# Peptides against a protein of PDB entry 6NYY: the designs that were tried, part 51

Target 1, 212 residues: chain A of PDB entry 6NYY
Amino acid sequence: KHFEQAIERVIGGLEKKTQVLQPEEKKTVAYHEAGHAVAGWYLEHADPLLKVSIIPRGKGLGYAQYLPKEQYLYTKEQLLDRMCMTLGGRVSEEIFFGRITTGAQDDLRKVTQSAYAQIVQFGMNEKVGQISFDLPRQGDMVLEKPYSEATARLIDDEVRILINDAYKRTVALLTEKKADVEKVALLLLEKEVLDKNDMVELLGPRPFAEKS
Target 2, 212 residues: chain A of PDB entry 6NYY as posed
Amino acid sequence: KHFEQAIERVIGGLEKKTQVLQPEEKKTVAYHQAGHAVAGWYLEHADPLLKVSIIPRGKGLGYAQYLPKEQYLYTKEQLLDRMCMTLGGRVSEEIFFGRITTGAQDDLRKVTQSAYAQIVQFGMNEKVGQISFDLPRQGDMVLEKPYSEATARLIDDEVRILINDAYKRTVALLTEKKADVEKVALLLLEKEVLDKNDMVELLGPRPFAEKS

## One batch from the design tools (peptide; aimed at target 1 H32 Y66 G103 D106)

Design b2_p25_8_s3 (made by RFdiffusion4, then SolubleMPNN; from b2_p25_8, 11 letters changed)
Fold by OpenDDE base, seed 4:
Structure b2_p25_8_s3 (fold): chain B 212 residues (1-212), chain A 25 residues (1-25)
Amino acid sequence: as target 1 above (212 residues)
Amino acid sequence: MDVLEFEEELLSLPEEELTSYGRLV
């Protein structure tokens, strides 16, 4: 208990009890976080869900917490599932509300970063090939790119393709599991916080063997 | 006590960047 609260404080910041969301905003957050939770539940290579919350913390309106796998090497398939999980919130908003919000900005940033890393650092794209370049860090002077403008355009195109593929995969998944997303969202609106046991009770056991 | 590392996905406030401890890559 005290240790978990300390971890939550370090990760999510202090609970902002003073931030009262409007009911419609709270509903949006609930469905967004339900999208993450359900995507993570049904994606084999997603990390196990520990907690999902619609209580604002730090700068976040809601969050889903996962136990990272003790894994240092990621396959392309694993990275794709992680991208899909990260897109789960945005996709849920689209499916249920037919609109997108600014709330997914951090998720989109993470997905964008992952896509670029896969293509230009890990050599995971067949068209770009077995290359590895350093990505400019925020605040680094954009030094001359070690590749041609044609290669730059190819990279940008392949990044967009990869993200769109992840998005489509997530849309397909959460459309299939739409009823489960709604169940999770409704329970979030009631309890504000769900744990793994709540998810098991609601959805049944996660369909993938937990690596003990 | 094993320092359990956690990854989180957040719905962010508009125009605010969140620090995530979870790395996708």
Scores: peptide ipSAE 0.027, ipTM 0.532, DockQ to the pose 0.051
OpenDDE base, seeds 1, 2, 3, 5: peptide ipSAE 0.147, 0.149, 0.033, 0.145; ipTM 0.668, 0.660, 0.574, 0.661; seeds 1, 2, 3, 5 fail the geometry check

Design b2_p25_8_s4 (made by RFdiffusion4, then SolubleMPNN; from b2_p25_8, 12 letters changed)
Fold by OpenDDE base, seed 2:
Structure b2_p25_8_s4 (fold): chain B 212 residues (1-212), chain A 25 residues (1-25)
Amino acid sequence: as target 1 above (212 residues)
Amino acid sequence: MDVLDFEKELLALPEEERTSYGRLV
């Protein structure tokens, strides 16, 4: 217990115990994190959940920790499931509260970046074709796009389509698993932290074998 | 940053906490 708390302090930084979430905010975070957790549980290509927490740490109000796979190559299907898992929090908020909070901004940024990369770096879009160019880094001045304005519009449209498809997939999944999201959220509100064993007790074993 | 690096950053290393819920701005 004390040693685990010490490791958590070293890893998580100082639990700024100073950010007391209001009960309503804590509820929102619990359902958000439950959405990520449940989406990750029922998506084949999502990484295994290690821990989910609604204890604020640093700039985050909650977090999910996943075991990264030693994988160097990703398929389009794998990237889609990762996008869906990342959208799980936002989708959960929509399903349960009928609203989206600003707390999902980082998730949207991540999903957007992944979608652009799939289309413009990995050539994974049939309409845009097999193109690959470097995306501007954060802070780089975009001087000239290596493609026409027509291509830029096409890219933007196809990015939106991809994100919307991932969103719809996530909505379908979490709507089907709505009761499971509720169970996880309620237990998070009680325990504040859940591990893989808690998830197994609530949901049963993950339906996908952990690819070792 | 390679999108794979970004996705890897999304998948916070066990030592890094994946922030899935940002500060309410």
Scores: peptide ipSAE 0.017, ipTM 0.559, DockQ to the pose 0.129
OpenDDE base, seeds 1, 3, 4, 5: peptide ipSAE 0.031, 0.015, 0.017, 0.069; ipTM 0.620, 0.524, 0.566, 0.664; seeds 1, 5 fail the geometry check

## One batch from the design tools (peptide; aimed at target 1 Y63)

Design b2_p26_1 (made by RFdiffusion4)
Pose (drawn by RFdiffusion4):
Structure b2_p26_1 (pose): chain A 212 residues (1-212), chain P 26 residues (1-26)
Amino acid sequence: as target 2 above (212 residues)
Amino acid sequence: EEEEENREEALEELYEQSKSAKMAPP
């Protein structure tokens, strides 16, 4: 047990128990984190989940703990299911509320950087072609693009097609599974954390083979 | 060789990002 609290502390950050939220904020954060939980539960190539919390941890209001699959060859489908898991947060607080918050900002930086990487860096696109470029990092102040402007126009169009296909795939997921999202978040308001075991108590066994 | 090394580093970054997810404060 003392080891599992260390794995979580290194990955997650400091866990602020006293930084309370308003009752209308905890209702939002729970619906946001349930989106990450349920979409990560029903997708095939998404990571196995360990723990979901609504307690503020680091630069965040909620926290999700995943077990990333050690694999060296991501396919096209294995990256879409990671995108559809990440976008699941905004989708759940949009189905239930209709208002969208600024809490999905870091969820969208990860979707954006995983879209440029498929198109620009890997060869996962038809329109751009099988062309690889050295994509700049965050600490790399980009001087000029290694390709034209019409190509940049072609890239940012395909990123918008890619994320809005990941968005529609997740809206079609958390409406079919709308009631299961509500089951998860109502326990998150009661019990501020959920292990894997009490998600099996809610949702039954996960319908995919998972290696642990 | 440089292109393979860049691909391996991009895969490692995606692996590290998949360890957790958080909701940003306002």

Design b2_p26_1_s1 (made by RFdiffusion4, then SolubleMPNN; from b2_p26_1, 14 letters changed)
Fold by OpenDDE base, seed 1:
Structure b2_p26_1_s1 (fold): chain B 212 residues (1-212), chain A 26 residues (1-26)
Amino acid sequence: as target 1 above (212 residues)
Amino acid sequence: EEREKRLKETIEELRKASQSRRIAPP
């Protein structure tokens, strides 16, 4: 009863205050950002969450802010966890709404770029092997690929595999932590902004030691 | 205070890079 009433108040209270987003859109944003937040919380190599917000800012409907580690070297495992965190919003939408929105476009771009970089720049794929090619910069003429069309197809296939693996990993994680995603989403709908302390209160301390 | 300031500055610099922005479709 009290929890249902709190949910109803949160859902009903949302109607009046944010002229910018429809209540259903704001709900979608809350669960999307909660997905990012929770994925980042439970992924070892994800950057620590600093702030999550569903207050629209410019072209952004919501955001999660992390404290990046000052590191120049990334492992394959670290890059995977970062990909999973980046997919957390999309995955949350799928888990809770059974539908996907355009809201993950930037996330998917980042994931795609990361996957290609891992395979063709960092040599992190066993099938493609220890190769490193410069990715065409935006606006560079499609110069001759330094590899065959067969290699290009292999790269594209392995990129999809990598992204799908990250996606599946994220689905597994956020399904396991579904209740936590919901807690965060609901609190976001109430407060619109959460910090690290709010997350600790909701989820407990992050299970990974913060490197001091 | 200096650590917090440096953290804020680093966060501001990194804000451009680390924001998972849900961009509204055009």
Scores: peptide ipSAE 0.037, ipTM 0.651, DockQ to the pose 0.196
OpenDDE base, seeds 2, 3, 4, 5: peptide ipSAE 0.038, 0.039, 0.035, 0.040; ipTM 0.628, 0.638, 0.624, 0.593; seeds 2, 3, 5 fail the geometry check

Design b2_p26_1_s2 (made by RFdiffusion4, then SolubleMPNN; from b2_p26_1, 13 letters changed)
Fold by OpenDDE base, seed 5:
Structure b2_p26_1_s2 (fold): chain B 212 residues (1-212), chain A 26 residues (1-26)
Amino acid sequence: as target 1 above (212 residues)
Amino acid sequence: EEREKRLKETIEELHEMNKSSRIAPP
């Protein structure tokens, strides 16, 4: 309990119990978080869900929390599934509301960073090739890119392709699991917080064995 | 060493990103 609360404080910040979301915003948050939760549930290489919450906190309106193992080596497939899980909120909003919100800004930042890292640092793209360059970090002097403008354009194009592929995969998944997303969203609106047991009761056991 | 450090930092960032998803406040 105390350790979980400490992690929650680090992830979400302090509960802003005073922030009353408008009913429509609360609904959007519920479906957004349900999208993350369900995507993670049905993606083989996603980390197991610990908790999902629509209670506003200092760093967000809601969150899904996972228990990733300390991992130093990521596969391309693992990174793709994590991208899909991260896109789950945006995709859920699109499927259920036909509109997108600013709520996915942090998710899109994470997905973008992951995509660039895969292509530029990890050499995981066939067109760009087995290269590894330093990504300019925010605040680094624009060091001359060790590659041509043509290569820069290629990188940018392949990043977009990778993100779009992850997005399409997520759309397909959450469309198939649309009823499950709705069940989770509705239960979130009722309970505001769900744990792994709630998800098992609602969706059944996760199809993938938790890698111990 | 600097390259290894940067790659390690990227992996740490990926690990941290995977711990949670957050809805940004409006």
Scores: peptide ipSAE 0.274, ipTM 0.850, DockQ to the pose 0.813
OpenDDE base, seeds 1, 2, 3, 4: peptide ipSAE 0.182, 0.140, 0.022, 0.022; ipTM 0.797, 0.765, 0.515, 0.561; seeds 1, 3 fail the geometry check

Design b2_p26_1_s3 (made by RFdiffusion4, then SolubleMPNN; from b2_p26_1, 14 letters changed)
Fold by OpenDDE base, seed 4:
Parts: structure tokens; sequence; C-alpha cells
Structure b2_p26_1_s3 (fold): chain B 212 residues (1-212), chain A 26 residues (1-26)
């Protein structure tokens, strides 16, 4: 209870009971959050889903809460699945509505930051090589790059490739699981909040053994 | 910052690429 509430405050902030979503906005949020939830359910290296909600909190219109793995070291495969899970909301909106909303902007930013970190900080790209450079923080003036402009272009190209691969993987997964995304979205519209047990009842047990 | 511009460009390209990907309904 207290730990879950602390995590909820970190992820979603305080519930803004004052934000009334319009029915169409609520529907969009439900399918967006269902996309995250279903992607996380069927991706092996995704964090276990604890809760998904379409109740507006802080700056978010919905959220999915996951059990944070006490993991400080990530493989390339784990980072890819996390990127796919983060793209799940946007991909769901595309599959069901044929349109992308501004709700996915923060997810795209997170995915892009992860891709740059993999290539520039973690050396996870063979073309760029095993380089590690500190990425400027948000608001830091980059005076000089520790690499050439040719290397900068190569990094940008490899970032695009990595994000496109994650996007295609997410599209394939959520297209295959389209009926499951719809079931989750419809149940979210009814209950506003789902837990892990609701997901097990709806989708069956997660196909990956819970690494305790 | 130049990094922010690059990020915005990648996000824009992803938006455009996703719009061009006509996911044919099954």
Amino acid sequence: as target 1 above (212 residues)
Amino acid sequence: SERKKRLEEVIKELHEASKSSHIAPP
C-alpha cells in the first residue's frame, strides 16, 4: 500500500479529480493505455504490469504502473522491449483510430532519449562503435561535441533505424493482439482502473514466468 | 539546443513515417 502509493505519486502525480475528460478523449486514453498494457504483457523483457488507469493524474491523462525491476544493468534486448512498450500507446491509437494524438509526445521523447543513450552512452551499435559520451542534460548548452559531424550524422541515422525497428515490432505485436487491446480498452472504459488480476482474467496468465 | 532540435526532427520523422504506414486492416 504505502510503497504502491509512493510509486503512483512518482509516475502519475496526485489525482486531479478536477479534470473531466470528454467521452471521446476518455476513449482515446483507454486505447492508448491498453496499448501500453498489452505490449508490456506480451514482451518478455517488459516490467510486470501492476496497474493501468485512465483517471487523469498531474500532467498525464492516463498511466500504466509497472513493478520496477531492481535492475541497474539492461541488455540491448531489454531496452528494445522497453522501447516497444513505450510505443504501445501511440501504436494502439494508430491501429484503432488511424490518427496520432499529442498524448504520445512524451513517449516518443522517452523512446528517442533511450535510443540515443544506447548508441552514444552504452556503445550498443556496431557502426558507431563502442563509444561512450555523456549526453547533455536538458537545458545544458553543448559547447563542443566530443565527436565529428560525420559521427553525429551516423548516430542520428542509427537512432532512426533503432526507433523504426522498435515501432515495427510494436505494430506487429499489437496488430496480432488487436482483440486483446480492445478488450483491455473496453474494460478500462468501464472500471477506469485495472490491476494485474483484471489483466489475468481478461488475457490469461502472462506468458513469461514472473522472475521473482 | 542542437540536441533538442535533433530530437524534435526524429520525433517529426517518426510521426510522418507512422502516417505513411497504412496498416491495412486485417
Scores: peptide ipSAE 0.020, ipTM 0.598, DockQ to the pose 0.040
OpenDDE base, seeds 1, 2, 3, 5: peptide ipSAE 0.018, 0.022, 0.020, 0.020; ipTM 0.564, 0.465, 0.602, 0.604; seeds 1, 2, 5 fail the geometry check

Design b2_p26_1_s4 (made by RFdiffusion4, then SolubleMPNN; from b2_p26_1, 12 letters changed)
Fold by OpenDDE base, seed 2:
Structure b2_p26_1_s4 (fold): chain B 212 residues (1-212), chain A 26 residues (1-26)
Amino acid sequence: as target 1 above (212 residues)
Amino acid sequence: DALEERHKEVIEELLEQSKSRSIAPP
């Protein structure tokens, strides 16, 4: 309690409302963040939601914050659910508005990085096989790839397949839970910030036991 | 004190990493 409040004060106190969103933009953000929140709620291996906000802070128009688990080893299934949760905002925009916005750029970056890491660092793709190499860091010279152009194309294709599979899974989930996404989005437009208790009141208890 | 500060930094980093952000285009 005191520690959570201290973290909320630090996070909440430093982030000035820097931008005024137009009503339509605010609506888009509400549904985007509701998509993240609901995806995280109904995915077993997603991190527990702590807070969801549509108050713009810094460069962010909204955010969903999760409590990271003390977990160091991730399965392919866990990484997939995390990808789906990360895609939840983009998918919500598609479902409700029939359009996509630039708001998901950071999410897409994270999903792309995760997909590449799974394939080329963790060896989690059967077609590419048990390979592991370091991804170029931002600012590192693109060193010669330790694999052929054919392997590079295969990697790129398998990354797209993995992301598309995660996307389709997220579309299926949020389509099933469309009414819940709507409820969360509408409540966000009213309260601007929701916590876990608000989500429990709105959706019922999360169907997955939080490992304490 | 140093351990508490480091613990605080690690928590702040983890919390930041565990945040999905809808970012405005530059």
Scores: peptide ipSAE 0.101, ipTM 0.616, DockQ to the pose 0.246
OpenDDE base, seeds 1, 3, 4, 5: peptide ipSAE 0.020, 0.080, 0.018, 0.061; ipTM 0.467, 0.645, 0.467, 0.590; seed 1 fails the geometry check

Design b2_p26_2 (made by RFdiffusion4)
Pose (drawn by RFdiffusion4):
Structure b2_p26_2 (pose): chain A 212 residues (1-212), chain P 26 residues (1-26)
Amino acid sequence: as target 2 above (212 residues)
Amino acid sequence: SLKYAPAETEEEKEEYEELNSLLEKI
């Protein structure tokens, strides 16, 4: 047990128990984190989940703990299910509320960087072709693009097509599973954390083979 | 890991608006 609190501390950050939220804020954060939980539950190539919390941890209001699959060859489908998991947060608080918040900002930075990487760096696109470029990092102040402007126009069009196909795939997921999202978040308001076991108590066994 | 991280600064709000504009609404 003392080891599992260390794995979480290093990955997650400091856990602020006293930084309370408003009752209308906790309702939002729970629906956001349930989105991550339920979409990560029903997708095949998404990571196995360990724990979902609505307690503020570091630069965040909620926290999700995943077990990333140690694999060296991501396919096209294995990267879409990782994107459809991350976009699941904005989708759940949009289905239930209609209002969208600024809390999905770090969820959208991971989607954007995982779209440029498929198109620009890998060869995961037809329109751009099988061309690889050295994509700048965050600490790399980019001087000039290694390709034309019409190509940049071609790339940013395809990123929009890619994320809005990941968006629509997740909207079609958390409406079919709309009632299961509500089951999860209502326990998150009661019990501020959910292990894997009490998600099996809610949703039954996960319908995919998972190696632990 | 995934967190819920609201924008706190003006720059973060502008960046979020740009990112959000790329997405459709229900």

Design b2_p26_2_s1 (made by RFdiffusion4, then SolubleMPNN; from b2_p26_2, 9 letters changed)
Fold by OpenDDE base, seed 2:
Structure b2_p26_2_s1 (fold): chain B 212 residues (1-212), chain A 26 residues (1-26)
Amino acid sequence: as target 1 above (212 residues)
Amino acid sequence: PLRYSPAETEEEKAEFEKLLSLLPKL
């Protein structure tokens, strides 16, 4: 109890300032979080879902909590699935409402950061090449880019391609699993918080073996 | 505007800004 509450406070922020959401906003949050949850459920390399909540905490409207693995090395495939999971909320909003909200800003930021890191730090893009650029230290004036303007444009293009590919993959997945997203969203609107057991009851066992 | 998830840490934000500094100014 106390430990879970502490984790919830870290993830959700301080309970003290609950935002009152309008019913339509709460519905949007439920489908958004359901999108994350279902994407994570059906993506092999996504982290296992522990908890999903639509209870507003601090500046957060909802959250999905995953069991972090003590993993220090990530494959390109793992990073793609993590990007897809992160896009799950935005994609769910598109599928169910035909619109996107400003709430997914942090998700888009995370996806963008991951895409750039894959291309310019991890060397995971064949067109850009097996290159890694160190980030400037705090206080260092980035006077010059370590690559040409042509390379900079290529990086930007390849980042967009990677994000779009992740987006399309997520759209395909959540379109296939649309009924599951709706089940989760509706149950979230009822219970406000779901755990792994609730997800198993709704969707069946996760199709991927959890590496314990 | 409200966000679905908590805002990034200042450290995460700083690292991302460093990364962005390497990018073309669009």
Scores: peptide ipSAE 0.213, ipTM 0.739, DockQ to the pose 0.153
OpenDDE base, seeds 1, 3, 4, 5: peptide ipSAE 0.143, 0.307, 0.135, 0.280; ipTM 0.691, 0.846, 0.768, 0.836; seeds 3, 5 fail the geometry check

Design b2_p26_2_s2 (made by RFdiffusion4, then SolubleMPNN; from b2_p26_2, 10 letters changed)
Fold by OpenDDE base, seed 2:
Structure b2_p26_2_s2 (fold): chain B 212 residues (1-212), chain A 26 residues (1-26)
Amino acid sequence: as target 1 above (212 residues)
Amino acid sequence: PSFYSPAETEEEKKEFEELLSMLPRI
């Protein structure tokens, strides 16, 4: 309890109990968070869901808390599933509302960051090759890119491909699980906060064993 | 949801934002 609250405080910030979501906003957040939650539930390499909330905290209108594995090394498959989970909110909004909100922009930024890191930092792209570029340190005037403009274009193209692939995977998953997304969203609208047990009750046990 | 990106630190996030700024804007 105290540890979970501390983590929630670190991850989500302090609950802004004074910020009341309008019903339509609350609905949007519920489906957004449900998208994340369901994507995480059905992706093998996604972190296990601990809590999902539509209670505004800090600048966020909702959050999902996952139990991160203390893992410093990620596989490409793990990173892909993490990208898909991150896209889950946006994809849910698209599936249910046909629109994308600003909440999804932050997720896109994170996905873009991950994709870029995979390609240029981790060397996980065959076309770009086994390269790892040191990112310019904070405050260094990036005078010159450590790679050619042709490489820059290639990186950009491959980043887009990776993001689009993750997006399509997420669309396929959440379309298949559309009823589950709706169930989670509706329950979020009722309870405002769901834990893992609520998800198990609603969706059944997570198909993937939590590697303890 | 705060998805842990590989860039979890504010420093890593800034480094990434700087990198993104170097990408051709579509």
Scores: peptide ipSAE 0.020, ipTM 0.567, DockQ to the pose 0.113
OpenDDE base, seeds 1, 3, 4, 5: peptide ipSAE 0.019, 0.014, 0.016, 0.019; ipTM 0.552, 0.496, 0.497, 0.493

Design b2_p26_2_s3 (made by RFdiffusion4, then SolubleMPNN; from b2_p26_2, 11 letters changed)
Fold by OpenDDE base, seed 4:
Structure b2_p26_2_s3 (fold): chain B 212 residues (1-212), chain A 26 residues (1-26)
Amino acid sequence: as target 1 above (212 residues)
Amino acid sequence: MSTYNPAKTEEEKQEFEELLSMLPRI
């Protein structure tokens, strides 16, 4: 309890109890967070869900919190499932509303950064090959690329392929689990906060063994 | 942790549209 609350404050910020969402905004947030929660539930290599909330915190209107694995080495499959989980909110909005909000931008940015890192830093793409270059941080001015413009175009193309594959995988999953996304979203609108036990009661046990 | 954050500048909206262009249409 105290440790989880401390992590929530560090990662999510303080609860903005003064921020009142309109009912339609709150509904959008609930379905967005339900998309993350359900994607994380049914993806083998996703981090275990700890908490999902539609109570505004810091800059966010909602959040899904996962138990970080004490893992420093990730496989390509693990990174793909993490990308799919990150896309879950955006995909849920599209499936249920046929529209998107700017709320998914930070998730798309994270997915894009992960895709570039896999290809450029981790050498996880056969076409690009076993290259490893440091990616510029946000705000760093890159004066010169350590590779040719032809390689840069190839990287950009392979990043798009990887993101598209993750997106299609997420669409397939959340379309199959559409009723589960709706159940989670409706329960979020009622309780505002769900934990792992609420998810087990609603969806049944997570189909993957939790790695301790 | 994922976060839903709709508060975006015009620059952030342009970045978002660029990111969206990388996604398939359903």
Scores: peptide ipSAE 0.103, ipTM 0.720, DockQ to the pose 0.831
OpenDDE base, seeds 1, 2, 3, 5: peptide ipSAE 0.095, 0.077, 0.029, 0.034; ipTM 0.634, 0.635, 0.570, 0.571

Design b2_p26_2_s4 (made by RFdiffusion4, then SolubleMPNN; from b2_p26_2, 10 letters changed)
Fold by OpenDDE base, seed 3:
Structure b2_p26_2_s4 (fold): chain B 212 residues (1-212), chain A 26 residues (1-26)
Amino acid sequence: as target 1 above (212 residues)
Amino acid sequence: MSRYSPAETEEEKEEFEKLLSMLPRI
């Protein structure tokens, strides 16, 4: 409890209790965060959910906190499940509202960055091959890409394929678990904050053993 | 940590539309 609150203050910033969301905006945030929470619950290689909140903090209208595994090496399967969890908010919005909000921007950026890293840095794509290039950092002069324009097009195509695969997997999961997303979203609208125990009460025990 | 953070600037909106174009519609 006290340690989690300290981490929450450092990472999330101060709660902006002064930012009044419209009821429809608050509903959108609740279903978005419920999508992350449920995806993370049912994906084996997702980080365990610690807390989900629809209380605005800083520029964020909602957030999900996870206990990261102390892991330095990731498999392709682990990275895919992390991408799916990250897409969970956007996919929930699509399933429930049929509309797109800009709230998912950070998630889409993270998914895209992960996909490029898998293909360009980690050599995890058969068509591109066993390559490892440094991705240009945001703000670095676009140094000449260490690969041809044809290779650049191939990378972009394989990134789209990987993102689409993660998206389809997330759609399948959250469609199957649609009632669970609804339960979490409704309870978020009531309590504004959920923890792991609330998730266990709603959904039952997480189907994967937590590596302690 | 995931954060629901709407795009505020025009550049952020353009980035979002570009990122969104990589996703399938269901």
Scores: peptide ipSAE 0.302, ipTM 0.857, DockQ to the pose 0.872
OpenDDE base, seeds 1, 2, 4, 5: peptide ipSAE 0.244, 0.227, 0.262, 0.258; ipTM 0.818, 0.808, 0.835, 0.834; seed 2 fails the geometry check

Design b2_p26_3 (made by RFdiffusion4)
Pose (drawn by RFdiffusion4):
Structure b2_p26_3 (pose): chain A 212 residues (1-212), chain P 26 residues (1-26)
Amino acid sequence: as target 2 above (212 residues)
Amino acid sequence: AASSLEEELELEEKFWELLKEKEEFE
């Protein structure tokens, strides 16, 4: 047990128990984190889940703990299910509330950087073609693009097609599984953390083979 | 916990090292 609290501390950050939220904020954060939990539960190539918490941990109001699959060859479908898991947070707080918050900002940085990487860096697109470019990192102040402007126009169009196909895939997921999202978040308001075991108590066994 | 994809990949590497240390410790 003392080891599992270390794995979480290194990955997650400091865990602020005293930084309380308003009752209308905890209701939002629980619906946000349940989106990450349920979409990660029912998708096939998404990571196996360890723990979902609504306690503030580091630069965040909620916290999700995943077990990333050690694999060296990501396919096109294995990256879409990672995107549809990440976008699941905004989708759940949009189905239930209608209001969208600024809490999904870091969820959208990861969707954006995993879209440019498929199109620009890998060859995962038809319109741009099988062309690879050295995509700049965050600490790399980009001087000029290694391609034209009409190509940049072609890239940012395809990223909008890619994320809005990931968005619609997840809206079609958390409406079919709308009641299961509510089951998860109502326990998150009661018990501020959920292990894997008490998600099996809610949702039954996960319907995919998972190696542990 | 990660703010970006690059940070997520670095945290995945640290997690796999800690998971290996857990298997050796067992």

